# Peptides against a protein of PDB entry 6MBK: the designs that were tried, part 201

Target 1, 240 residues: chain A of PDB entry 6MBK
Amino acid sequence: GFEMVNFKEEGFGLRATRDIKAEELFLWVPRKLLMTVESAKNSVLGPLYSQDRILQAMGNIALAFHLLCERASPNSFWQPYIQTLPSEYDTPLYFEEDEVRYLQSTQAIHDVFSQYKNTARQYAYFYKVIQTHPHANKLPLKDSFTYEDYRWAVSSVMTRQNQIPTEDGSRVTLALIPLWDMCNHTNGLITTGYNLEDDRCECVALQDFRAGEQIYIFYGTRSNAEFVIHSGFFFDNNSH

## One batch from the design tools (peptide; made by RFdiffusion4, then SolubleMPNN)

Design b2_p24_4_s1 (from b2_p24_4, 9 letters changed)
Fold by OpenDDE base, seed 1:
Parts: C-alpha cells; sequence; structure tokens
Structure b2_p24_4_s1 (fold): chain B 240 residues (1-240), chain A 24 residues (1-24)
C-alpha cells in the first residue's frame, strides 16, 4: 500500500506503507476515476463543448475547463484530487520578471513568450465565450473566470496531461490521472501502462521501496528545456 | 472566425504517452 504525504521539499507525494518490490503492480486507476475529454463532454461543460470548435479541437483546453468547472463545484467527485493540486506552478506562465530575464539568454525564451501569448489569446477568447454563449450560463465559473483561474488550469493540464487509449482502443484521448500523478519523478524506465482489458492505468514499481520510503516514478524522457517548459522541473543530470 | 483559426493554428500541447499494455 501507499499513502499521500506532504514532503517538505517536494510537496505532496506517495509513501510506501509496506515493502514494495520492483515490478510489483502497486497502483492502478480505473478510467472512471480519470478526468478525460470524455468526462468533460459528459459534464456541465458538455453543451458548450458541443458548440465550440476550440474545445472540440483542443483537448487540453477542454481538460482545463473541465478542471475549472469541477473545482468550482463543491460536490464534484474530483474535489479530493483537485485539492492536492498545486495552487501555483513553476511553469513559464508563473515566471517572474527576473526569471524571464534569465531566460532571455537561452533558446527557451521564444517558447516562453509563445506560451504566454497563446494562453492570453485563449483566455480572451473564452472570456468572451463565457460572457456571451447561451450554454455558458450553466457553468459554475460564469461570473468568476479570471486569467489566474485559466493560467492555473492550463498549467495543471500542461504538467499532468496524459495520452491514453479510448475505451475501444481505436483512438487516443487526453486524461489527468488522479493519485498516480502525485508520484514525484525520478530517472529510470517508464513503468506505467494502460490495461484495456481491465480499463485502467497501471503502474508497477520502478525499484524496491521499503515501508516509509517515498515512491518515485519515471514520467518519460524529455530534454531539460522541455521539462522546464512543460513540467517546470530542472534536472541537472539529464543525459538527454 | 479569424480568432478561431489563430487559436487552432497553435501547436498541440505535449502530453505524456501512456503505452497500451500488451498481453501475451
Amino acid sequence: as target 1 above (240 residues)
Amino acid sequence: SSEEEELLSEPPALAREIPVKKFE
């Protein structure tokens, strides 16, 4: 087993409550617990989704709005998950002026500015949609939709979104994977897969963990620049 | 609208790929 723990330097993570062996299936998350584009379509956002080209074409934005709607819903099934999410992120959308100045000497600056510009454009578009679209009247965020809200949701999705198969395995969709994404990252091999037969995301242990140890997983290989831009993580020894 | 086309022209956000488990 495992438990959620707030680690002093790393924030929330998972801690083993017993010894876990390498390659042991210690964590699985059924599809019904995931926040997906499909769950967004089936939520209060559904009517708006069905009439907005951007939501239909950009699954990451659909997830961002789904996250905002669920956060604004006291009785949301995902409230326990949402409460574990950071209130702020180390992503470029949260960079202070000094951090941006530091990046001006790097190739990453163009991507940072692009991300800022795109996010601002998206916010401006959806602010207008929320104010004017008939189906937006039912959204819990109708009278409370700030750039800070949108920045948070976009950053949450950007750092945590996963591509998973649809139920029939014929296509891919986007998902946030609660509980699983609480694992902090370490170098290693990808030990997460989607089991279509059981319709769940499965994670096996990267290594042996003793009772009381933090459980780390490897989320994938990215360049340091990509980690900064998309995950906010800095790894000194990324050999990629 | 021109605004929609601009938003649609943005590069897709990167997502982690969760591989499908193969059963032998």
Scores: peptide ipSAE 0.468, ipTM 0.885, DockQ to the pose 0.639
Fold by OpenDDE base, seed 5:
Structure b2_p24_4_s1 (fold): chain B 240 residues (1-240), chain A 24 residues (1-24)
Amino acid sequence: as target 1 above (240 residues)
Amino acid sequence: SSEEEELLSEPPALAREIPVKKFE
């Protein structure tokens, strides 16, 4: 029903290969295809995860390291997904001096500086962990863990992480949702949910799409400041 | 460690909330 396309201005997105009707379930992603905190625990990162309090406490960082480990693994199941991720982001971690100067006139500047500081601190911590921890020796990133790698990974997670239920529905966990997160954003209503019976993320069409049209979804609403912080762009319909 | 406590004191990262629902 759809195909991956590189759109000129929007980057990668999904295009309908047939007519899709509003509310039609056109896309679903089983749990086994998700990058989750659980899949991180079950990966080469698992031994380190079991020993590091920060990875255990901060699921977003666990996902970031999972993403880095899988990226560094040529035979990773998620290589096709990872290859669709941007190499760089418009997140504050990538802001140039002029962009930061512009933000100095906004209330977002404090959060941006906090993000810079936190990310740098996290990197410094994990750099030491990777260099010294016995379980880090098995990681494919052992000899190549740069700030740029970490910045990319945390930005990927920041822009794409989702809270989903655990398999038993008793708790929530964090996940990257391949294929689904390739849909570019438009204004509308949330049309994505997690089907626990089938253990999959399900997306229904926001509107009718004709064959050849780009498929857009609505990822939710945030304040303009939150969009800057988490997505790197201003959204006209959102207040600060 | 002091470093760990500092990292753990950071505000949680925001994530999209995927509602538990079935589309039929």
Scores: peptide ipSAE 0.464, ipTM 0.884, DockQ to the pose 0.833
Fold by OpenDDE base, seed 4:
Structure b2_p24_4_s1 (fold): chain B 240 residues (1-240), chain A 24 residues (1-24)
Amino acid sequence: as target 1 above (240 residues)
Amino acid sequence: SSEEEELLSEPPALAREIPVKKFE
């Protein structure tokens, strides 16, 4: 009972098409629809992943490359999802000089510079890998891997990555959750969980929503600094 | 390589934790 809507100020979000009651399971996303480290391994990226220590160790980077490969693939199952992602983000990787100068008086500046430096180093590393590694030859991004591409993918993952259980529940993995991550944020309680029996991410309504209302969810508690650094959002009312 | 070790030394990116649903 929801639809995707482009809200003028908030970008893409979900709107209720019927009345939804608090605690109603209104949204679920099966594992097969998630972009995960496992789906990255099973994609065109798989051969490179199996031979690159960084991709293996850093699941967030694996997801970033998975996004880039799928974005560059016209027949990708995730094209509809990828097309809903922002083209730019309010993350530190997109900060202009004046924004960085404003942050110089804050403790966040160290983390901003660290993130920028790390991302640049990662790009430089993977640029070489993509140019030289035999398994990179099959990647659709081989001839079109720019810093802007990498910045976008890293920012997409940084803002949207979730830790979920593996299928057997024995470990955790990283995932992007299509449709669910289109919900805009509000203050409240976490109403999302992973159902291992049905192998799906489940979201119950935080409150009653009427037909035509935007559906908001709470993604979790982060400090304002963490939101700025990792999500690009600043919430004035975060008590932490 | 030294470059790989430097990249691996970076703090892990934060992810949202999706809790496992417990069935009573």
Scores: peptide ipSAE 0.460, ipTM 0.884, DockQ to the pose 0.641
Fold by OpenDDE base, seed 2:
Structure b2_p24_4_s1 (fold): chain B 240 residues (1-240), chain A 24 residues (1-24)
Amino acid sequence: as target 1 above (240 residues)
Amino acid sequence: SSEEEELLSEPPALAREIPVKKFE
């Protein structure tokens, strides 16, 4: 077993409550607990989603709005998960002038500027949509939709979104995976997969963990530039 | 609209790919 803990410096994470062996299936998250494009369609956002071309085409934005709607809903099933999310991120959307100046010497600079511009454009578009579209009237964010809200939601999705199969396995969709994404990252091998028969995300232990140790997982390989853009951090031995 | 086409022209956001596999 494991427990949720707020670690110093690392924030929320998972701690083993017993010894866990390498390759042991210690964590699984059923589809019904995921925040997905499908759960967004089935939420208060559904009517707007069905009418907005951008929400339909850009699943990451659909997840961002789903996250904002659920955050603004006191009785949301995902409130416990949302409360574990950072209030701010180290993503480019939060960079200060000195950080941007540093990035001018990196391959990421063009993509950082593009991300700023794109996020601002998206916000401007959806601000107007929320103010004018009939199906936006029921959204809990109708009278409270700031750039800071949007920046937070987009950054939350950017750092945490996963591509998973649809229920029938015929295509892919996007999901936030509560509980699983509380594991802090370490270098290693991907030990997470989606079990379609049981319709759940499954994680096996990367290594042996003793009772009381923090459980780390490997989320995947990215270049340093991709980590800056999508995760806000560097690894010493990452490619490119 | 032109605005929609600009937004749609953006590269897709990267997501972690969770492989389809069974551990049980």
Scores: peptide ipSAE 0.456, ipTM 0.882, DockQ to the pose 0.812

Design b2_p24_4_s2 (from b2_p24_4, 11 letters changed)
Fold by OpenDDE base, seed 5:
Structure b2_p24_4_s2 (fold): chain B 240 residues (1-240), chain A 24 residues (1-24)
Amino acid sequence: as target 1 above (240 residues)
Amino acid sequence: SAEEEELLSSPPALAREIPVRKYK
């Protein structure tokens, strides 16, 4: 029903290979294909996770480390997904001096600096953990854990993390949703939901798409400040 | 540790909420 395509200017996206009707379930991603806090716990990161309070308390960091560990693992199930991720992001962690200067006139600057400071502190903390913790010796990133790696992973998670239900539906957890998050964004309604019965993320088409058309979805609304902070995008018409 | 407490005091990262679909 769709294929991955590298679109000019937009990067990777999904293109319809057949006509897709509005509200048609065209894409689903079973839990087993998601990168979750739970899959992080069940990975090579698990032993460290079980002993590190920050990883336990901050699911986004757990996902970031999970992403780094899987990226460093040639046989990772998620290699095909990881290879589709941007190598760089337009998030504040990647802002050049001129971009930061531009933001100095905005209320976002405080949050940008906070994010940068927090990320740097996290890196410094985990650098020590990776160097000293016995369970870190098994991590594929043990000998190569740079700020650039961490910045990338944090930015990947920041831009792509989703709250989904746990398998029993009793709680929420964090997940990266492969394939689904390749859809580029458009204005509209949220057409993605989690089907607990089938234990999968489900995406229905926002509109009719013809064969050969790019498939867009709506990821939700964020404030301009939140978009800048979390996605690096400036939306002129954000009503929020 | 003081370092851990400082890290834990950081605002949580925003995540997209994927709603649970109730198929009626």
Scores: peptide ipSAE 0.467, ipTM 0.880, DockQ to the pose 0.685
Fold by OpenDDE base, seed 2:
Structure b2_p24_4_s2 (fold): chain B 240 residues (1-240), chain A 24 residues (1-24)
Amino acid sequence: as target 1 above (240 residues)
Amino acid sequence: SAEEEELLSSPPALAREIPVRKYK
């Protein structure tokens, strides 16, 4: 019912190939297709993950390293997804001097500086870990771990990470949701949920879409400050 | 280590919450 399209101004998105009705389940992504903390643990990163307390405690960093390892792996199942990701982001880690100066007049400035500092510290820590830890020797990024790589991965995760239930529904974990996150954002209601019985992320249509129309979804409500910090977006009439 | 504790003390990154839905 949809196809991947590179739209002129919005980049990659989904286009309806038939008429889709509001509330119709048009898109689902099984757990096996998700990039999760669990898939990171089961990858080449697994041995290092099992020994590093930061990776264990910070699922977003685990996803960032998982993304980097898979990007560096030519035969990765997620290569088609990774190739759809932006090469750069509008997140604070990519802000130029003038953008940072503008933010000094906003409530976001403290969090932006904190993000800069934290990301730099994380990179410095993991650079040393990758160079010295025995279980890092098999990582495809062993000889090519740059700050630019880390900044990209962290920003990719920051903009795209989702909290989903574990398989048994007893806890939550973090996931990137391929295909689903190709939908560009619009204002509206959340129409995505996780179906534990079928173990898949499910998206119903926010509105009627005609064949040939781009499919938009609403990813959730955030304050303008949170959008700037975590998504790089600013909306004049956003909630909070 | 002190470095690890500092990294762990940082605010968690926000994630979108995908609600659990009963389907059947």
Scores: peptide ipSAE 0.457, ipTM 0.878, DockQ to the pose 0.697
Fold by OpenDDE base, seed 3:
Order: C-alpha cells, then structure tokens, then sequence
Structure b2_p24_4_s2 (fold): chain B 240 residues (1-240), chain A 24 residues (1-24)
C-alpha cells in the first residue's frame, strides 16, 4: 500500500500506492525487524554489553553501539535501514559556533552544552573501553571508532528511539523502528501503537490518503526547546 | 569508577512512547 520515495524538499518519505482510509492499518513492523536493546545484547556487542555497566544502564548508548556495529557489518540484516538514515543531523552535536551563539539568548543553551559535554565524555570513556576491553577485539568498529561515528550514532538514536514494551509486556525497552520512522511528520493525533498479541508496532492512517500522496504521521508534541535539543529543528508554528 | 558514576548521572535522551494497543 506504500513505497519509499525521495521527495525533493523533504527527503525520504512514504507514498501511498493505493487509496488509504483514515484509521486503516497500513503499516506494521514485527519485533524481529526492530533494532532494540535486546537485539544489541544478542549481537556481536553482547559480550561487551554483559560486562559494561554503562551499556547495561543506558539503553540509548547500547542502541548507538548496536547501530555502529551493524553499520560496520556488510552482511547486517539492518543495512537497508541504515542506508536510509541521514549522514548528518541538525542536532546540537552538529552546531557550529554561530548556531551556538544564537542559542545563548535562549534557555536551551544549558541543555545544548550539557548534551555536548556528556556525548564527549561518553566517547572518551568508550574509546578507552574499545581499546582495552577483551570483548571489544571482535567488534567491527575496533580499529575505526571516531567521535564523528559516535556523534552520528547518538544523534540517530536521539532522533529516532522509541519506548516499546518487552515481549511479555512486563517492562519497557528502547527500539528503532525501521520503515515506520521514514514517515514525515505532520500535526495531528498519535496513530501508532504496539500490538503485544501479534508482537508488532502498528500504524493506522491519520487521514485519508489518495494513491500518489505522501503519508504523514504524528510523532507527538514537543516544545520548541525540546525539538531543538532532541531533533535540532525550529518549528515556526509550534503553539507550545 | 568516578567516571562511570558521572556518565550514569547524565539525563537520558527522550524517547517517544509507543502506547500499547488494547484491542477490545
């Protein structure tokens, strides 16, 4: 019912190949296709994860390293997804000096500096871990782990991570949702949910879409400050 | 280590909450 298209102004998105009705289940992603903390634990990263307190405590960092390991693996199941990700982001980690100076007049500046400092500290820590830890020797990034790599992975996770239930529904975990996160954003209601019975993420149409129209979804409300901090975007019409 | 404790004190990045659908 849809296809991936590179739109001139918006980049990659989904286009309807048939008429889709409002509230129609048009897109679903089974758990097995998600990049999760659990899939990270079950990957080549698993041995290191089992011995590193930071990876165990910070699921977003576990996802970032999972993303880097899979990107560095030519035969990774997620290569088609990873190739759709931006090579650079508009997040604060990519801000130039002039952009940071502009933000100095805003309350967001403290969070921007904190994010930058924390990311730099994480990189320094994990650079040492990757160089010295026995279980890091088999990682495909062992000889190629730069700040630029880490910045990219952290920004990818920051902009795309989702909280989903575990398989038994008893806890929550973090996930990247391939294909679904290719939808561009519009104002509206959240139309995505997790179906535990079928163990899949499900998206229903926000409105009627005709064949050939771009499919938009609503990812949630964020303040302008939160959008800057987490997505790097200023939305002109954010009424919050 | 002191370094680990500092890293652990960092606020987590926000994640989108995907609600569990209760099918009636």
Amino acid sequence: as target 1 above (240 residues)
Amino acid sequence: SAEEEELLSSPPALAREIPVRKYK
Scores: peptide ipSAE 0.463, ipTM 0.880, DockQ to the pose 0.681
Fold by OpenDDE base, seed 4:
Structure b2_p24_4_s2 (fold): chain B 240 residues (1-240), chain A 24 residues (1-24)
Amino acid sequence: as target 1 above (240 residues)
Amino acid sequence: SAEEEELLSSPPALAREIPVRKYK
């Protein structure tokens, strides 16, 4: 087993409550527990989703709005998960002027500016949609939709979104994977997969963990520039 | 609209790819 722990330096993570062996299936998350584009469509956001071209075309934005709607819903099934999310991120959307200036000498700068501009434009668009669209009236964020809200949701999705198969495996969709995404990162091999037969995301241990040790997983390899853009940090042991 | 087309032209944020496990 494992437990959620707030580590001083890494923030929230998972700690082993027993010895876990390498390649042991220690964590699985059924589809019904995931925040997906499909769950967004089946939520209070569904009516708006069905009529907004941007939400339909951009699954990441659909997830961001789903996250905001669920956060604003006291009885949301995902409240326990949402409460574990950072309130702020080190993503480019949160960069101060000095941080942006530092990036001017890097390959990331163009994408940072693009991301900021695009996010601002998305916010401006959806602010109008929320104010004017009939199906937005029932959204719990109707009277409280700030750029800070949107920046947070977009950053949450940007750092945590996963491509998973649909139930029948015929297509892919986007998902946030609660509990699993609380694992902090280490270098290694991808040990997470989707089990279509049992319809769940499965994680096997990257290595042996003893009781009391933090459980780390490898989420995949990105370039340092991609880590800055999408995760807000450089990964020292990155192969790129 | 022109605004929608501009938004749609924006590169999507990258997602982690969770591989499908095939059990024998």
Scores: peptide ipSAE 0.463, ipTM 0.880, DockQ to the pose 0.694

Design b2_p24_4_s3 (from b2_p24_4, 9 letters changed)
Fold by OpenDDE base, seed 2:
Structure b2_p24_4_s3 (fold): chain B 240 residues (1-240), chain A 24 residues (1-24)
Amino acid sequence: as target 1 above (240 residues)
Amino acid sequence: SEEEEELLSEPPGIAREIPVKKYS
């Protein structure tokens, strides 16, 4: 087993409550617990989603709005998960002037500026949609939709979004994976997969963990630039 | 609209690919 712990330097993480062996299936998350584009469609956002082409085309934005709607809903099933999310991120949308100046010497600068521009444009568009669209009237966001809200939601999705199969396995969709994404990252091999038969995300242990040790997982290979842009992480020896 | 088309032209953020487990 494992437990949720707030670690001093790393924030929320998972700690082993017993010895866990390498390759042991220690964690699984059923589809019903995931925040997905499908759960967004089935939520209060559903009517707006069905009429907005951008929400339909951009599953990450659909997840961002789903996250905001659930955050604004006191009785949301995902409140315990949402409360574990960072209030701020080390993503480009939160960079200060000095960080941007540093990045001007890097290949990432174009992507950073694009992300700023795109996010600002998206916010402006959806602000107007929320204020004017009939199906937006029922959203808990109508009277409280700031750029800070949108920046947070987009950054939450950007850092945590996963591509998973649809229930029938015929397509892919986007999902946030509660509990699983609380594992802090380490270098290694991907030990997470989706089990379509049991309709769940499954994680096996990357290594042996003793009772009381923090459980780390490897989320995937990204370039340093991609980690900065999409995850907010800097790794010393990323080969690309 | 032109505004919608411009927004749609933006690449979505990179998602982590969770592989489908093949059970033999």
Scores: peptide ipSAE 0.394, ipTM 0.812, DockQ to the pose 0.677
Fold by OpenDDE base, seed 5:
Structure b2_p24_4_s3 (fold): chain B 240 residues (1-240), chain A 24 residues (1-24)
Amino acid sequence: as target 1 above (240 residues)
Amino acid sequence: SEEEEELLSEPPGIAREIPVKKYS
């Protein structure tokens, strides 16, 4: 029903290969294909996760390290997904001096500086952990853990993380949703839900799409400041 | 540790909420 396409202005997206009707279930992603905190625990990161309180407390960081470990693993199941991720992001961690100067006139500057500080602290902490912790010796990133790696992983998670139910539906966990998160964003309604019976993330079409058209979805509403901080996007219709 | 406490005090990033789809 769709194919991955590199669009000139929007980067990678999904294009319909047939006509898709509004509300048609065109895309689903089973839990087993998701990158989750649970899959991180079950990976090479698991031993370190079990011993590090920060990884345990901060699922987003656990996902960031999961991304880094899988990226560094040539045989990772998620290599095809990881290769579709941007190499750089429009998140504050990638802002140039002029962008930061522009934000100095806005209320977002405090959050930007906080993000810088937090990310730097996290990196410094985990650099020590990776260098000294016995369970870190098995990580594929052991000898190549840079701030750029961490910045990328954190930004990847920041822009793409989703809260989904656990398998039993008793709790929520964090997940990256491959293939689904390749859809570019448009205004509309949320058309994505988690089907616990089939244990999959499901996306229905926001509108009719003809064969050859790009498939857009709505990821949700955020303030312009939140979009800048978390997604790097500026939306004209969003209040600060 | 003081370092852990400082890191734990920081808010996590905002995640998108994927609603549970109830199929009746």
Scores: peptide ipSAE 0.393, ipTM 0.809, DockQ to the pose 0.705; fails the geometry check
Fold by OpenDDE base, seed 4:
Structure b2_p24_4_s3 (fold): chain B 240 residues (1-240), chain A 24 residues (1-24)
Amino acid sequence: as target 1 above (240 residues)
Amino acid sequence: SEEEEELLSEPPGIAREIPVKKYS
């Protein structure tokens, strides 16, 4: 019902290959296809995760390292997904001096500086961990862990992370949702939910789409400051 | 450690909440 397309202005998105009706379940992603904290624990990162308190406490960092490990693994199941991710982001971690200056008049500037500082500190911490921890020796990033790598992974997670239920629905966990997160976003209603019975993320169409039209979804409302800080958006446009 | 506690203070980014479908 859809295909991946590289749109000139929006980058990667999904295009309808047939007519899709409003409220039609057109896209679902089973848990097994998600990059989750659990899949991170079950990966080559698992031994390190089990011994690092920061990874355990910060599931988003665990996902970031999961992304880095899988990216560095040629045979990773998620390679096709990872290759669709931007190589750079418009997030504060990538801001140039002029972009920072633009934000100086806003309350967001303090959060931007904080994010940068914290990310740098995290990198410094994990650099030491990767260099010294015994369980880091098997990580494919062992000899290639730069700030740029970390910045990219953190930004990827920051912009794309989702809170989903655990398999039993008793808790929440963090996940990247391949294919689904390729949809560019528009204003509207949230039409994505997690189906625990079928153990999948489900997306229903926000509106009618004709064959050949780009499929847009709505991922939620954030303040401009939150968009800047967490998604790299400067304007009220919910564009992906 | 103090270093660990400092790093825990500010998680990078806010996760989107995917609601649980209550009805099929």
Scores: peptide ipSAE 0.382, ipTM 0.813, DockQ to the pose 0.716
Fold by OpenDDE base, seed 3:
Structure b2_p24_4_s3 (fold): chain B 240 residues (1-240), chain A 24 residues (1-24)
Amino acid sequence: as target 1 above (240 residues)
Amino acid sequence: SEEEEELLSEPPGIAREIPVKKYS
């Protein structure tokens, strides 16, 4: 058992409501609760997706639009999840001029500029698509699609997207994993996997947690440069 | 199209790979 808690320094996280042992399966998320490229195709976005080659080629953009459509839908199943997402991110798309200037001394600057330029171009393209495409008329974002909306959705996907198997295990797809991605990060081993037999994402405890302790998981090893580019975070003790 | 090719530059979002659990 666990509960969502707003921690003073770390924001939202999960707290153990009982003692959890190392390697205990404490958290699982069935496929039906995930936001996936497939759920995007099966949503109000489906008709547009079926006719736009960029959405079809770029699953991360498909997820970004899925996130925006669901956010704009008061009765969306994912509203409780969407409300837990940050309103802003520390990703390069949110960098101020002084932050960009600081990065000019690093090799990361090229990736930052590329990301910004690409995102701006994508927004311009999709703004035109949303304004002109017949299947866009039914989208809840039709009259409210700003760069800030797109920046937020892209950053949400960038920081939280996961590669998971398709239902038949023959391919991979992209997914946001609600509840699971509320765990704050710590150093350790990856303790999350996908169970195809039960069709669910499973997380086992990295260590023993006592009742009342925050539950941490390891999301993977990234270099400081990769963390800046993908998550915007500088970790002082990253050995890479 | 050239426009489509330019847009296919993925924002650098490395998706986390969730491994498939092989239960032996």
Scores: peptide ipSAE 0.402, ipTM 0.822, DockQ to the pose 0.638

